# Ledger of designs, part 26: peptides against a protein of PDB entry 6B4E

Target 1, 295 residues: chain A of PDB entry 6B4E
Amino acid sequence: TNFDKISKMFWHYKDKIAQIKQDIVLPIKKADVNVRNLLSRHKRKINPKFGQLTNSNQQLFKIQNELTQLINDTKGDSLAYHWILNFIAKAVVHQAETEVRVKPESALPLGKLTLYLLVQFPELQELFMARLVKKCPFVIGFTCEIDTEKGRQNMGWKRNNENKWEDNTSYDERMGGILSLFAIITRLQLPQEFITTTSHPFPIALSWHILARICNTPLNLITNTHFVILGSWWDAAAVQFLQAYGNQASKLLILIGEELTSRMAEKKYVGAARLRILLEAWQNNNMESFPEMSP

## One batch from the design tools (peptide; aimed at target 1 A205 W208 C215 N247)

Design b2_p16_1_s3 (made by RFdiffusion4, then SolubleMPNN; from b2_p16_1, 5 letters changed)
Fold by OpenDDE base, seed 4:
Structure b2_p16_1_s3 (fold): chain B 295 residues (1-295), chain A 16 residues (1-16)
Amino acid sequence: as target 1 above (295 residues)
Amino acid sequence: EPFNVPTEPPPPSLIK
């Protein structure tokens, strides 16, 4: 593993966040009043859509169409278009931090919606990835020390209004929620209308990168959170990952579930214990996946 | 010592 490359990727997206603020978010505040009004109206219409998702494909398709129309309405102004996509990127990640966090299976409809939008609007891809990496650098297998304020910030830790760090459980759950969403996206098949003409923007290969990079991470940097997000990934994508890479996938699942957990046994991480349970379930031919959505 | 897992994925296998 070339950790320098991973670090460069991490900082690329951190810089992208700063660039988005400078080139999209701040300029729109000085844009024409008609543009600002349009975006305000669209924001109000778009924001509730993510919460309207259910386990229904019919509902998903309805929301996809509604969002597509709303986004298309902004294409006449490049700045407005990029602003609305950035808003969507932020909203999707926020939904992962809140809803998926407490209901992991909700990642499936959210992931399907997100993947559709990523393909339909390619400019969303960099905006979304930048937001993901900022909030949850585990999505690219990045890890740094969290003994410093800057380290915690880099790893996506939040502070409250009193400048107090969030508790470990809250952090773990948020990271798990975000990672669940990303994992789902990587294992979803492209919608039928795109499968023959478009490459998958975030394919299952990115799941391989996550697992491999975590396995190759110096053990002194491995925390409970690593095991929590691996467990979240497992629930979201392990079945499809095995389908994609077969025996090589199996080896990697054994590495994270058995070998990595064993090496860290002295830490008695709760997340590691859960990951072992998932491994054992798989060994007993009881690996579960999220239920498929209804028609 | 960390594991030495290839970071690049292998060619996709047949769907099981």
Scores: peptide ipSAE 0.485, ipTM 0.858, DockQ to the pose 0.591
OpenDDE base, seeds 1, 2, 3, 5: peptide ipSAE 0.471, 0.473, 0.472, 0.469; ipTM 0.863, 0.862, 0.861, 0.861

Design b2_p16_1_s4 (made by RFdiffusion4, then SolubleMPNN; from b2_p16_1, 6 letters changed)
Fold by OpenDDE base, seed 5:
Structure b2_p16_1_s4 (fold): chain B 295 residues (1-295), chain A 16 residues (1-16)
Amino acid sequence: as target 1 above (295 residues)
Amino acid sequence: EPFNVPVDPPPASEIK
C-alpha cells in the first residue's frame, strides 16, 4: 500500500541516522588529532555562514564560495569529508527550525545555498534527506499517531532537559520552517552552471508527493500541523507548482485548500483557517510568491 | 473517506 511504502521510506532514513552516528560521528572522535583540529576549525567557520545570508545574490555567492573551499579542504580524508557534510546537513535544518520559522522568506536564500551544495557535493543528498525526515517527516508525507511517546518522537516532537514536550505552537512553527525550506528547494532552478549536466536532486515532483500523501492520510490522523505545513508550502511553492503541473496542480490545491479544510471544519484548526485564506486569495488572483533576491 | 490522489505526479513542465 501507499502507507507501507511511506513507512518503509521513513524507517529507511531513521536507520540512516543511526548509521551516520555509528559510521561517521563516533569514529571521527578517534581520528588523528590533526584531523579533529581541522574539523573543529571548519565547524566554527561554517556554522555562522547560514545566518549571514540575506536577500542579496552577491552575498549568497560569497558564502557559496567560502563553504565550497572549506568543504574541499576535507576531501583528502573520506571520513572527514562525510563528517563535515553531515554537520552542514544538521546546520541547514537547524537554520530552518530557528530562522525560517519566524521569517519564511528567508527560506529562499537558504534554499538556494542548500541546492547549490547538494549539487556540488552529491554525498550531501542522502545525509540531508535523512536529517529532514528525522526532524520533519512531513517532507515525505509520513504521518503517524501522536497519542504515544513513540509516535510523538517519530513525528519529530522534542522534549526538553526536564523531559517536557514542546508546546504545540513551537512544534507547528518548527515543522513549518523546515517544510518551507524543503518546498523552496523543490521549486528552485538549478544554478546555471549545472543545468545542462545535472538532474535536480529534489525536484518539484517531491512537492506533489507531499500534497498527495497528505490528502491520502486518514482523517483521524490529520492535525493542525498538517494545515500549518501546507500553508508554509503554499507560500513557498504554490506559484511554481501551478506553473509546473497546470490544471492538475489546480485540482490538488483545491483539494487541500477547500475539500480537506472543509472535512476538518469541526476541529476549527487555525492552520486550516489560514489555508482557506490562501485559497481565497488565489481565487481572487492574488496568489504571490516570495520576492526575488536582489543582485 | 480519505481522498485517493495519485501519488505519482503527472507530466510536468520542468523547472530544472
Scores: peptide ipSAE 0.549, ipTM 0.908, DockQ to the pose 0.432
OpenDDE base, seeds 1, 2, 3, 4: peptide ipSAE 0.544, 0.547, 0.547, 0.546; ipTM 0.902, 0.908, 0.908, 0.907

Design b2_p16_2 (made by RFdiffusion4)
Pose (drawn by RFdiffusion4):
Structure b2_p16_2 (pose): chain A 295 residues (1-295), chain P 16 residues (1-16)
Amino acid sequence: as target 1 above (295 residues)
Amino acid sequence: SMAEKVATIEEERLAE
């Protein structure tokens, strides 16, 4: 892995976040009354819909249809359309760092909803990817030091209610939940309405990049967070990763489960212990996936 | 090394 290229990719998405603020978010303050009213009303209607998802496919379709109508209502104004898509991208990532953090299997319905929106509204793709990278750089394999305040900000750290950094556990759980959503998206087939006509926007090869880049990261930059997101990724996508790459995926899973954990053993990272358990469960023919969605 | 292992696995994958 050429980590200079990974850094260039990271800063490209960081620049995209700045461009979104300048060209989408700030100009909406100057939009006409009709646009402001529509966006104010629609953002209220959109916000709770992500938490209304369940394990049921019928409920997923209902929410997809409700959101599709609300988003289509904004298409008459390109700025309002891009603003509501940016709002949705932020809301989905927030849902991943809250609900998926507590209930990892909720990444499956949320991933199906997000993937559907990503192909129904393709302008969402760049907005969503930039948001993921800003909030969880592990999705592209970016890692930098966190000794400095700027490094902590680069890696997606947050502060609590007194300018202190959130504890390591809170950060690790957030990163797992965000990366779990992206991991589900990379291993999902497109919905039937698009699977016959459209290329998957974030395919399974992106999961390969995450694993390979963490395995290629200098060991002095590896933290408990790398093991936690790999465990979250495993729960969400390891079965399909093997279906896609076979013996090569097996070699990479062994590398992360046996070698990466062994080389960092003195740190006694909690996430490394769980990744070893996942490796042993697979070796005992007991690899799990999230239960498929109910009717 | 781990990096060499990852490069080899990548080359094997691209050969298929």

Design b2_p16_2_s1 (made by RFdiffusion4, then SolubleMPNN; from b2_p16_2, 8 letters changed)
Fold by OpenDDE base, seed 4:
Structure b2_p16_2_s1 (fold): chain B 295 residues (1-295), chain A 16 residues (1-16)
Amino acid sequence: as target 1 above (295 residues)
Amino acid sequence: SLSEKVAEIEKELESL
């Protein structure tokens, strides 16, 4: 693990967020009234779609088609197209922070929808990744100190209107929700219509990076949140990860579940205790995954 | 160290 490269990647996406604001979000405010009206209408139609997801593939396909049509309607104007994709990127991450946070299994339909959109609209990939890294740097295995205001901000901590930091539980749950979504995306197969023509934009190798980079993180920077998100990742992707990498996957899972937790035992992190339970369940051949979606 | 163990696993994976 090269921490300099990870840091550079982190700041690349932070800069991308600033660029998106400057080049996409702000210019639309001064765009032609017809364009602004179009985007306002589309925003209103798109926004509720993510909440309409269920464990039904039929419902998923319906929403995919509806979103595809709505996005395609903007392609005549490059700025409008990028604006709507950025809106979608933000909406998906927001759904992870809210719905997936409280119902982790909802990451599966959301992840399937997101992966479809990422493949169908390649320009969404950088917009989405930038939003993910801003909100949850753990998705690229980035960690910094949180003893400073800037450090907390970099790690995606939020402040309320009174400038008070969110509580640890809220932060942990939000990070878990976002990471669950990302983990699901990495372990999903491409839709059948894309398998032969397109490479997976966020493949299972990115899950490998998350685990490996966390294992390589200086122990003094490891927090309860690291274990929480590892647990969230485990629920979302461990089965498929083992299928993908076999014996090497097993070794890496043992490193996070046993070795990392043991090294941090003195901290008595609740997230670490949960991760040990997941490890034990696996050792007893009781590893669970999210249920498959219904037709 | 954990990092050394990760590196070893990655080397194994690359050798496959």
Scores: peptide ipSAE 0.616, ipTM 0.952, DockQ to the pose 0.912
OpenDDE base, seeds 1, 2, 3, 5: peptide ipSAE 0.614, 0.614, 0.610, 0.616; ipTM 0.952, 0.952, 0.951, 0.952; seed 3 fails the geometry check

Design b2_p16_2_s2 (made by RFdiffusion4, then SolubleMPNN; from b2_p16_2, 7 letters changed)
Fold by OpenDDE base, seed 4:
Structure b2_p16_2_s2 (fold): chain B 295 residues (1-295), chain A 16 residues (1-16)
Amino acid sequence: as target 1 above (295 residues)
Amino acid sequence: SLEEKVQQIEEELLSQ
C-alpha cells in the first residue's frame, strides 16, 4: 500500500469538490432564468425519488426510468447537465448518511440505482466519487489523525451550527452508512444491458483496496470507526467478495477480522468486537448477506 | 507485520 498515492487521491477529490463549486454550482446562479427554472423543477422531481426506493426491483426500474428521463432533459445544456448530476451525487450520499445509516439493507436498492446512473451517465462517476471521499475518506482507504480540527474535517467529521463536533456514535453511523452504499456498489453486477458494452465503474477491486489499506494503516491511527466501517462493509459485501477472490478473499477477511482486531484489543473498541462476531459467524458457516430484492 | 501479510496475499492473487 502506497499511502502517498492514497493521499494524492484524497486531495485530488478534495480539489474536485472545490472545482465543482467554481465550475458548476456558482456559474449556474448566473445562468439564464429559463435554465435555472428548469433545474429547480427537476430538482424538486428528483429529490423524492431516492426515498421512494423499496426492496422491489419493479419500483427500482420505475425510478431508474424516471430519473433517466429527467437527466436526459438537461443534456442540451452542458452546465445544466453537470449541475443535475452533481445534485444527484449529493442526494445519493445524503441518503446513505440518513436512511442507510439506520437501515443498512436499504443500501442494496440505493446501490443498484446509483450503479445504473453511474453507467448511464459516466460524468456522474467523478462527481459521485468526489462527494464520497469528502464525506467518507474510508471509501478509498484514506486515514489521517483526528487530534486536530483539520484532521477531523478531513476525515468527514461535522460540526453543528454551534461549532460543536458530532458525537462519536453519529459519526460512526454516518460513515457506516456511506461505506455500506459504496461496498454494495462495488459488489453489484452491472445491469444485464450493460455487461457486454461497459466496464464496471467501481468494481469489487475497490473493496479489496479498502480492506488492504485499512490493514496497512498505522495502528496509532486506527479508531473504532475503522472497525465500524469494516463491519458495515462485511454485511454489505463479504459474501460476494469471497465469491470474487476465493481463498485470497478468505485470507484478507481473516486478517481484518482476527489479526487487526487482535492487535487493537487493548483499545476495547465496540466496532472491533462486532467484527469478531462477524468473523465467528463466518467460521460457523453462518455468513449472512442482505436479502435479495423482490421482483 | 500486517503490511507484509497483505503484500503476500496480493502477490499470491496476482500469481493466480
Scores: peptide ipSAE 0.647, ipTM 0.956, DockQ to the pose 0.911
OpenDDE base, seeds 1, 2, 3, 5: peptide ipSAE 0.645, 0.645, 0.647, 0.645; ipTM 0.956, 0.956, 0.956, 0.956

Design b2_p16_2_s3 (made by RFdiffusion4, then SolubleMPNN; from b2_p16_2, 8 letters changed)
Fold by OpenDDE base, seed 5:
Structure b2_p16_2_s3 (fold): chain B 295 residues (1-295), chain A 16 residues (1-16)
Amino acid sequence: as target 1 above (295 residues)
Amino acid sequence: SLEDKVAEIEKELQAQ
């Protein structure tokens, strides 16, 4: 693992966020009134759709079609098009932070929707990844110290209106929710209509990177959050990960579930205890995945 | 080390 490369990638996306604000978000505020009105109406229609997802494929396809039409309405203006995609990227991540954190299985329909949009609208890919890295650097296996204000900010910690840091539980749950969504996306197959024409934008190899990079992280930087997000990843993708990489997947899962947890045993992290339970369930041939969606 | 173990697993994966 090249940590310099990971750091460079992290800062690339931080810069991308700043660029998006400067080149997309701020300019649109001064755009033609008709464009602003269009985007305002579209924003209001788009935002609730992510919360309307269920475990129904029929409902998923309905929402996919509705969003596709709304996005296509903006293609005549490049700035408007990129603005609406950036809004969608933010909305998807926000849904992961709020809904997936309390109902992890909701990551499946959200992930399917997101993957569809990422393929249908390729310009969404960089916007979405930048938002993911900003909110949850764990998606690329980036870790830094959190004993400084800047370190906490870099790792996606939030402050309230009183400049108080969020509590550890809130942070852990948000990170788990975002990571669950990303994990689901990496293990999903492309929709049938795209399989022969398009490569997967965020393939299962990115899950490999997350696990490997966490294993290679200096132990003094490993926190409870690392184990929480590993547990979230496990619930979301472990079954499919084993199917993809076979024996090597098994070895890596043992490495995080047994070796990493053992090396950190003195910390008595609750997240680590849960990960050990997941490992034991697997060893007893009781590994579970999220239920498949209904027709 | 954990890093060495990861590296070994990745070598095995690439050898397939």
Scores: peptide ipSAE 0.676, ipTM 0.961, DockQ to the pose 0.914
OpenDDE base, seeds 1, 2, 3, 4: peptide ipSAE 0.675, 0.676, 0.673, 0.675; ipTM 0.961, 0.961, 0.961, 0.961

Design b2_p16_2_s4 (made by RFdiffusion4, then SolubleMPNN; from b2_p16_2, 9 letters changed)
Fold by OpenDDE base, seed 4:
Structure b2_p16_2_s4 (fold): chain B 295 residues (1-295), chain A 16 residues (1-16)
Amino acid sequence: as target 1 above (295 residues)
Amino acid sequence: SLSEKVKEIQEELESS
């Protein structure tokens, strides 16, 4: 693991966020009134769609079609198109922070929707990844110290209006929610209409990177959150990860579940305890995946 | 070390 490379990637996406604000978000405020009105209408139509997701593939396909039409309506204006995609990127991540954090299995329909949109609209990919990395650097295996204000900010910690940091539980849950979504995306098959024509934009290899990079992280930087997000990843993707990489996947799962947890045992992290339970369940042939969606 | 083990696992994967 090249930590310099990971750091550069992290800051690349941080810079991308700043660039998005400068080149997309702010300029649209001065755009033609008709464009602004169109975007306002579309935003109002798009925003509730994510909350309308259920465990039904039929409902998913309906929403996919509706969003596709709404996004296509903006393609005549490049700035409008990128603005609406950025809005969607933010909305998806927000849904992960709010809904997925409390109901992890909801990551599956959200992930399917997101993957469809990422393939259908390739320009969404960089916008989405930038938002993910900003909110949850764990998605690229980035870790820094959190004993400074800047470090906490870099790792996605939020402050309230009173400048107070969020509590550890809230942070852990948010990170888990976002990571669950990303993990799901990495392990999903492309929709049938794309499988022969398009490469997966965020393939299962990115899950490999997450696990490997966390294992390679200096132990003094490992926190409870690392184990929480590993547990979230496990629930979301471990079964498919094993299918993808076989024996090598098994070795890596044992490494995070047994070796990493053992090395950090003195910390008595709750997240680590949960990860060990997941490992034991797997060893007893009781590894579970999220239930498949209904027709 | 963990990093060495990861490297070994990864190298084996890449060689397969």
Scores: peptide ipSAE 0.442, ipTM 0.917, DockQ to the pose 0.913
OpenDDE base, seeds 1, 2, 3, 5: peptide ipSAE 0.438, 0.440, 0.437, 0.439; ipTM 0.917, 0.917, 0.917, 0.917

Design b2_p16_3 (made by RFdiffusion4)
Pose (drawn by RFdiffusion4):
Structure b2_p16_3 (pose): chain A 295 residues (1-295), chain P 16 residues (1-16)
Amino acid sequence: as target 1 above (295 residues)
Amino acid sequence: SEELDEILNEWEERES
């Protein structure tokens, strides 16, 4: 892995976040009353819909249809359309860092919803990817030091209610939740309405990049967070990763489960212990996936 | 590492 290229990719998405603020978010303050009214009303209607998802496919379709109608209502104004898509991208990532953090299997319905929106509204793709990278740089394998305040900000750290950094556990759980959503998206087949006509926008090769780049990261930059997101990724995508790459995926899973954990053993990272358990469960022919969605 | 380089080369060959 050429980590200079990874850094260039990271800063490209960081620049995209700045561009979104300049060209989408700030100009909406100056939009006419019809646009402001529509966006104010629609953002209220959209916000709770992500938490209304369940393990049921019928409920997923209902929410997809409700959101498709609301988004289509904004297409008469390109700025309002891009603003509501940016709002949705932020809301989906927030849902991942809250609900998926507590209930990892909720990443499956949320991933299906997001993938559907990503192909129904393709302008969402760049907005969503930039948001993921800003909030969880591990999705592209970016890692930097966090000794400095700027490094902490670069890596997606947050502050609590007194300008102190959130504890390590809170950060690790958020990162796992966000990366779990992206991991589900990379291993999902497109919905039937698009699977016959469209290339998957975030395919399973992106999962390969995450694993390979963490395994190629300098060991002095590895933290408990890397093991936590790999465990979250495993729960969401390891079965399909093997289906895609076979013996090659097996070699990479062994590398992360046996070698990456062994080389960092003195740190006694909690996430490394769980990743070893996942490796042993697979070696005992008991690799799990999230239960498929109910009707 | 050597092992990781072998894995990456074999994967790039298959992706070609």

Design b2_p16_3_s1 (made by RFdiffusion4, then SolubleMPNN; from b2_p16_3, 9 letters changed)
Fold by OpenDDE base, seed 5:
Structure b2_p16_3_s1 (fold): chain B 295 residues (1-295), chain A 16 residues (1-16)
Amino acid sequence: as target 1 above (295 residues)
Amino acid sequence: SSELEELEQELKELEA
């Protein structure tokens, strides 16, 4: 694992967030009144769509079509188009932080919707990844110390209006929710209409990188959160990961489930205990995945 | 695939 490369990638996306604010978010506030009104109306229509997802593919397709139309309405103005995509990127991540964290299986319909949009609108990819890395650096296997204010900020910790850090449970759940979504996206097949024309923007190899990079992270930087997000990943993608890489996948699952948990046993992390249970379930031929969506 | 070969190399490094 090249940690210098990972750090460079992390800071690249941090810079991208700043750029988005300067080049997209702020300029639109001074744009033509008609453009601002259009975007305001579209924002109001788009925002509730993510919460309307269910385990139904029919409902998913309906929402996909509605969002596609709304986004296409903005293509005549490059700034408006990028603004609406950035809004969508933020909204998707927010949905992961709020809903997926408490209902992990909801990551499946959300992931399908997101993957469709990422392929249909390629400019969304960098905007989405930047938002993911900002909120949950674990998606690229980045870890730093959290003993400093800057370190906590870099790792996506939030402060409330009273300038107090969020509690550990809240942070763990948010990270787990975001990571669940990303894991689902990496293990999903492209929609049928794109399979022959487009490569997967966030393929299963990115899941490999997450696991490998965490395994190579200095042990003094490993926290309960690392095990929580690994457990979230496991629920979301372990079955498909094994299908993709076979014996090589098995070795890596053993590394995170057995070796990493054993090395950190003295810490008695609750997340590590759960991951051990998942490993044992797999060893007993009881590995589970999220149920498939209905027609 | 070339991608799988790279991943295999990464795995070897983890096993060492």
Scores: peptide ipSAE 0.049, ipTM 0.762, DockQ to the pose 0.243
OpenDDE base, seeds 1, 2, 3, 4: peptide ipSAE 0.025, 0.039, 0.026, 0.040; ipTM 0.685, 0.753, 0.687, 0.757; seeds 1, 3 fail the geometry check

Design b2_p16_3_s2 (made by RFdiffusion4, then SolubleMPNN; from b2_p16_3, 9 letters changed)
Fold by OpenDDE base, seed 5:
Structure b2_p16_3_s2 (fold): chain B 295 residues (1-295), chain A 16 residues (1-16)
Amino acid sequence: as target 1 above (295 residues)
Amino acid sequence: SSELEELEKELQELLS
């Protein structure tokens, strides 16, 4: 694992976030009143859509179509178009932080919707990835120390209005929710209409990188959160990961489930204990995946 | 595929 490359990628997306604010978010506030009004109305219509997802493909397709129409309404103005995509990127990640964290299986419909939008609107890809890396650096296998304020900020820790850090449980759950969404996206097949014309924007290989990079992370930087997000990933993608890479996938699952947990046994991390249970379930031929969505 | 070969190399490094 080339950690210098990972760090460069991390900071690339940090810079991208700053650029988005400067070049998209702030300028739109000075845009024509008609454009601002359009975006305000669209924002109000788009925001609740992500919470309207269910385990129904019919409902998913309805929401996909509605969002597609709303986004297409902005294509005549490049700034407006990028603004609405950035808003969607933020909204999707926010949904992962709030809903997926408490109901992991909700990552499946959200992931399907997100993947559709990423393919339908390619400009969303960089905006979405930048937001993911900012909120959850684990999606690219980045880890740094959290003993400093800057370190915690880099790893996506939040402070409340009283300038107090969030508690460990809240952080773990948020990271797990975001990682669940990303894991789902990596293991989903492209919609049928795109399979022959488009490559997958975030393929299953990215899941491989997450696992491998965490395994290579210095042990002194490994925390309970690492095991929590690995468990979240496991629930979301382990079955499909094994289908994709076969024996090589098995080796990597053993590395995270057995070797990494064993190396950190003295810490008695709750997340590590759960990951061990998932490993044991797999060894007993009881590996589970999220249920498929209804028609 | 070339991509799989790269991933296999990374795995080999982990197993060494």
Scores: peptide ipSAE 0.141, ipTM 0.802, DockQ to the pose 0.244
OpenDDE base, seeds 1, 2, 3, 4: peptide ipSAE 0.078, 0.138, 0.086, 0.141; ipTM 0.757, 0.802, 0.759, 0.802

Design b2_p16_3_s4 (made by RFdiffusion4, then SolubleMPNN; from b2_p16_3, 9 letters changed)
Fold by OpenDDE base, seed 3:
Structure b2_p16_3_s4 (fold): chain B 295 residues (1-295), chain A 16 residues (1-16)
Amino acid sequence: as target 1 above (295 residues)
Amino acid sequence: SSELKELEEELEKLLS
């Protein structure tokens, strides 16, 4: 693993976030009042849609169609279009931080919706990845020290209004929620209407990179969070990962489940203990996946 | 297949 390249990728997306603020978010505040009103109305209509997802494909398709129409209404103005996509990117990640963190299986309908939007509106891809990396750099396998304020900020730690850091449990759960969503996206098949015309924007290979990069991360930088997000990834994508890469996938799962946990045993990380349980379940032919959605 | 080969090479480095 070339960590210099990963670092460059990380900072690319950090710069992208700054660029989005400068070129999309701030300019819209000075846009025509009609445009601002349109976007305000659309924001209010779009925001609740992500919480309306259920385990029903019928409901998913309804929401897909509604969002598609709302986004298409903005295409006449490039700035408005990019603004609404950026809003959606933020809203999806926020949903992962709030709902998926407490109900991981909700990542499936959210991931299906997100993948559809990413393909239907390609300009969403860069906006979404930038937001993901900002909030959860684990999605590209980036890790830095968290002993400094800047290090914690880079790794997505939040502070409250009193400049107090969030507790470890809250951080772990948020990272797990975001990573669950990303993992689901990487293992989902493209909608049938796109399979022959479009390549997958975030394919299963990105899951491989996450696992491999974590395995190559210096041990002094490995924390409980790394094991938590690996467990979240496991629940979300391990079955499909094995289907994709077969024996090579098995080797990598053993590396994270057995070797990495063993090397960090002295830390007694709760996340590592859970990952070992998942490994053992797999070894006993009891690997579970999220339930499929209903019609 | 080419992608898988690259991933296998990466895995071998991890296991070495």
Scores: peptide ipSAE 0.042, ipTM 0.747, DockQ to the pose 0.244
OpenDDE base, seeds 1, 2, 4, 5: peptide ipSAE 0.025, 0.037, 0.040, 0.040; ipTM 0.665, 0.745, 0.746, 0.746

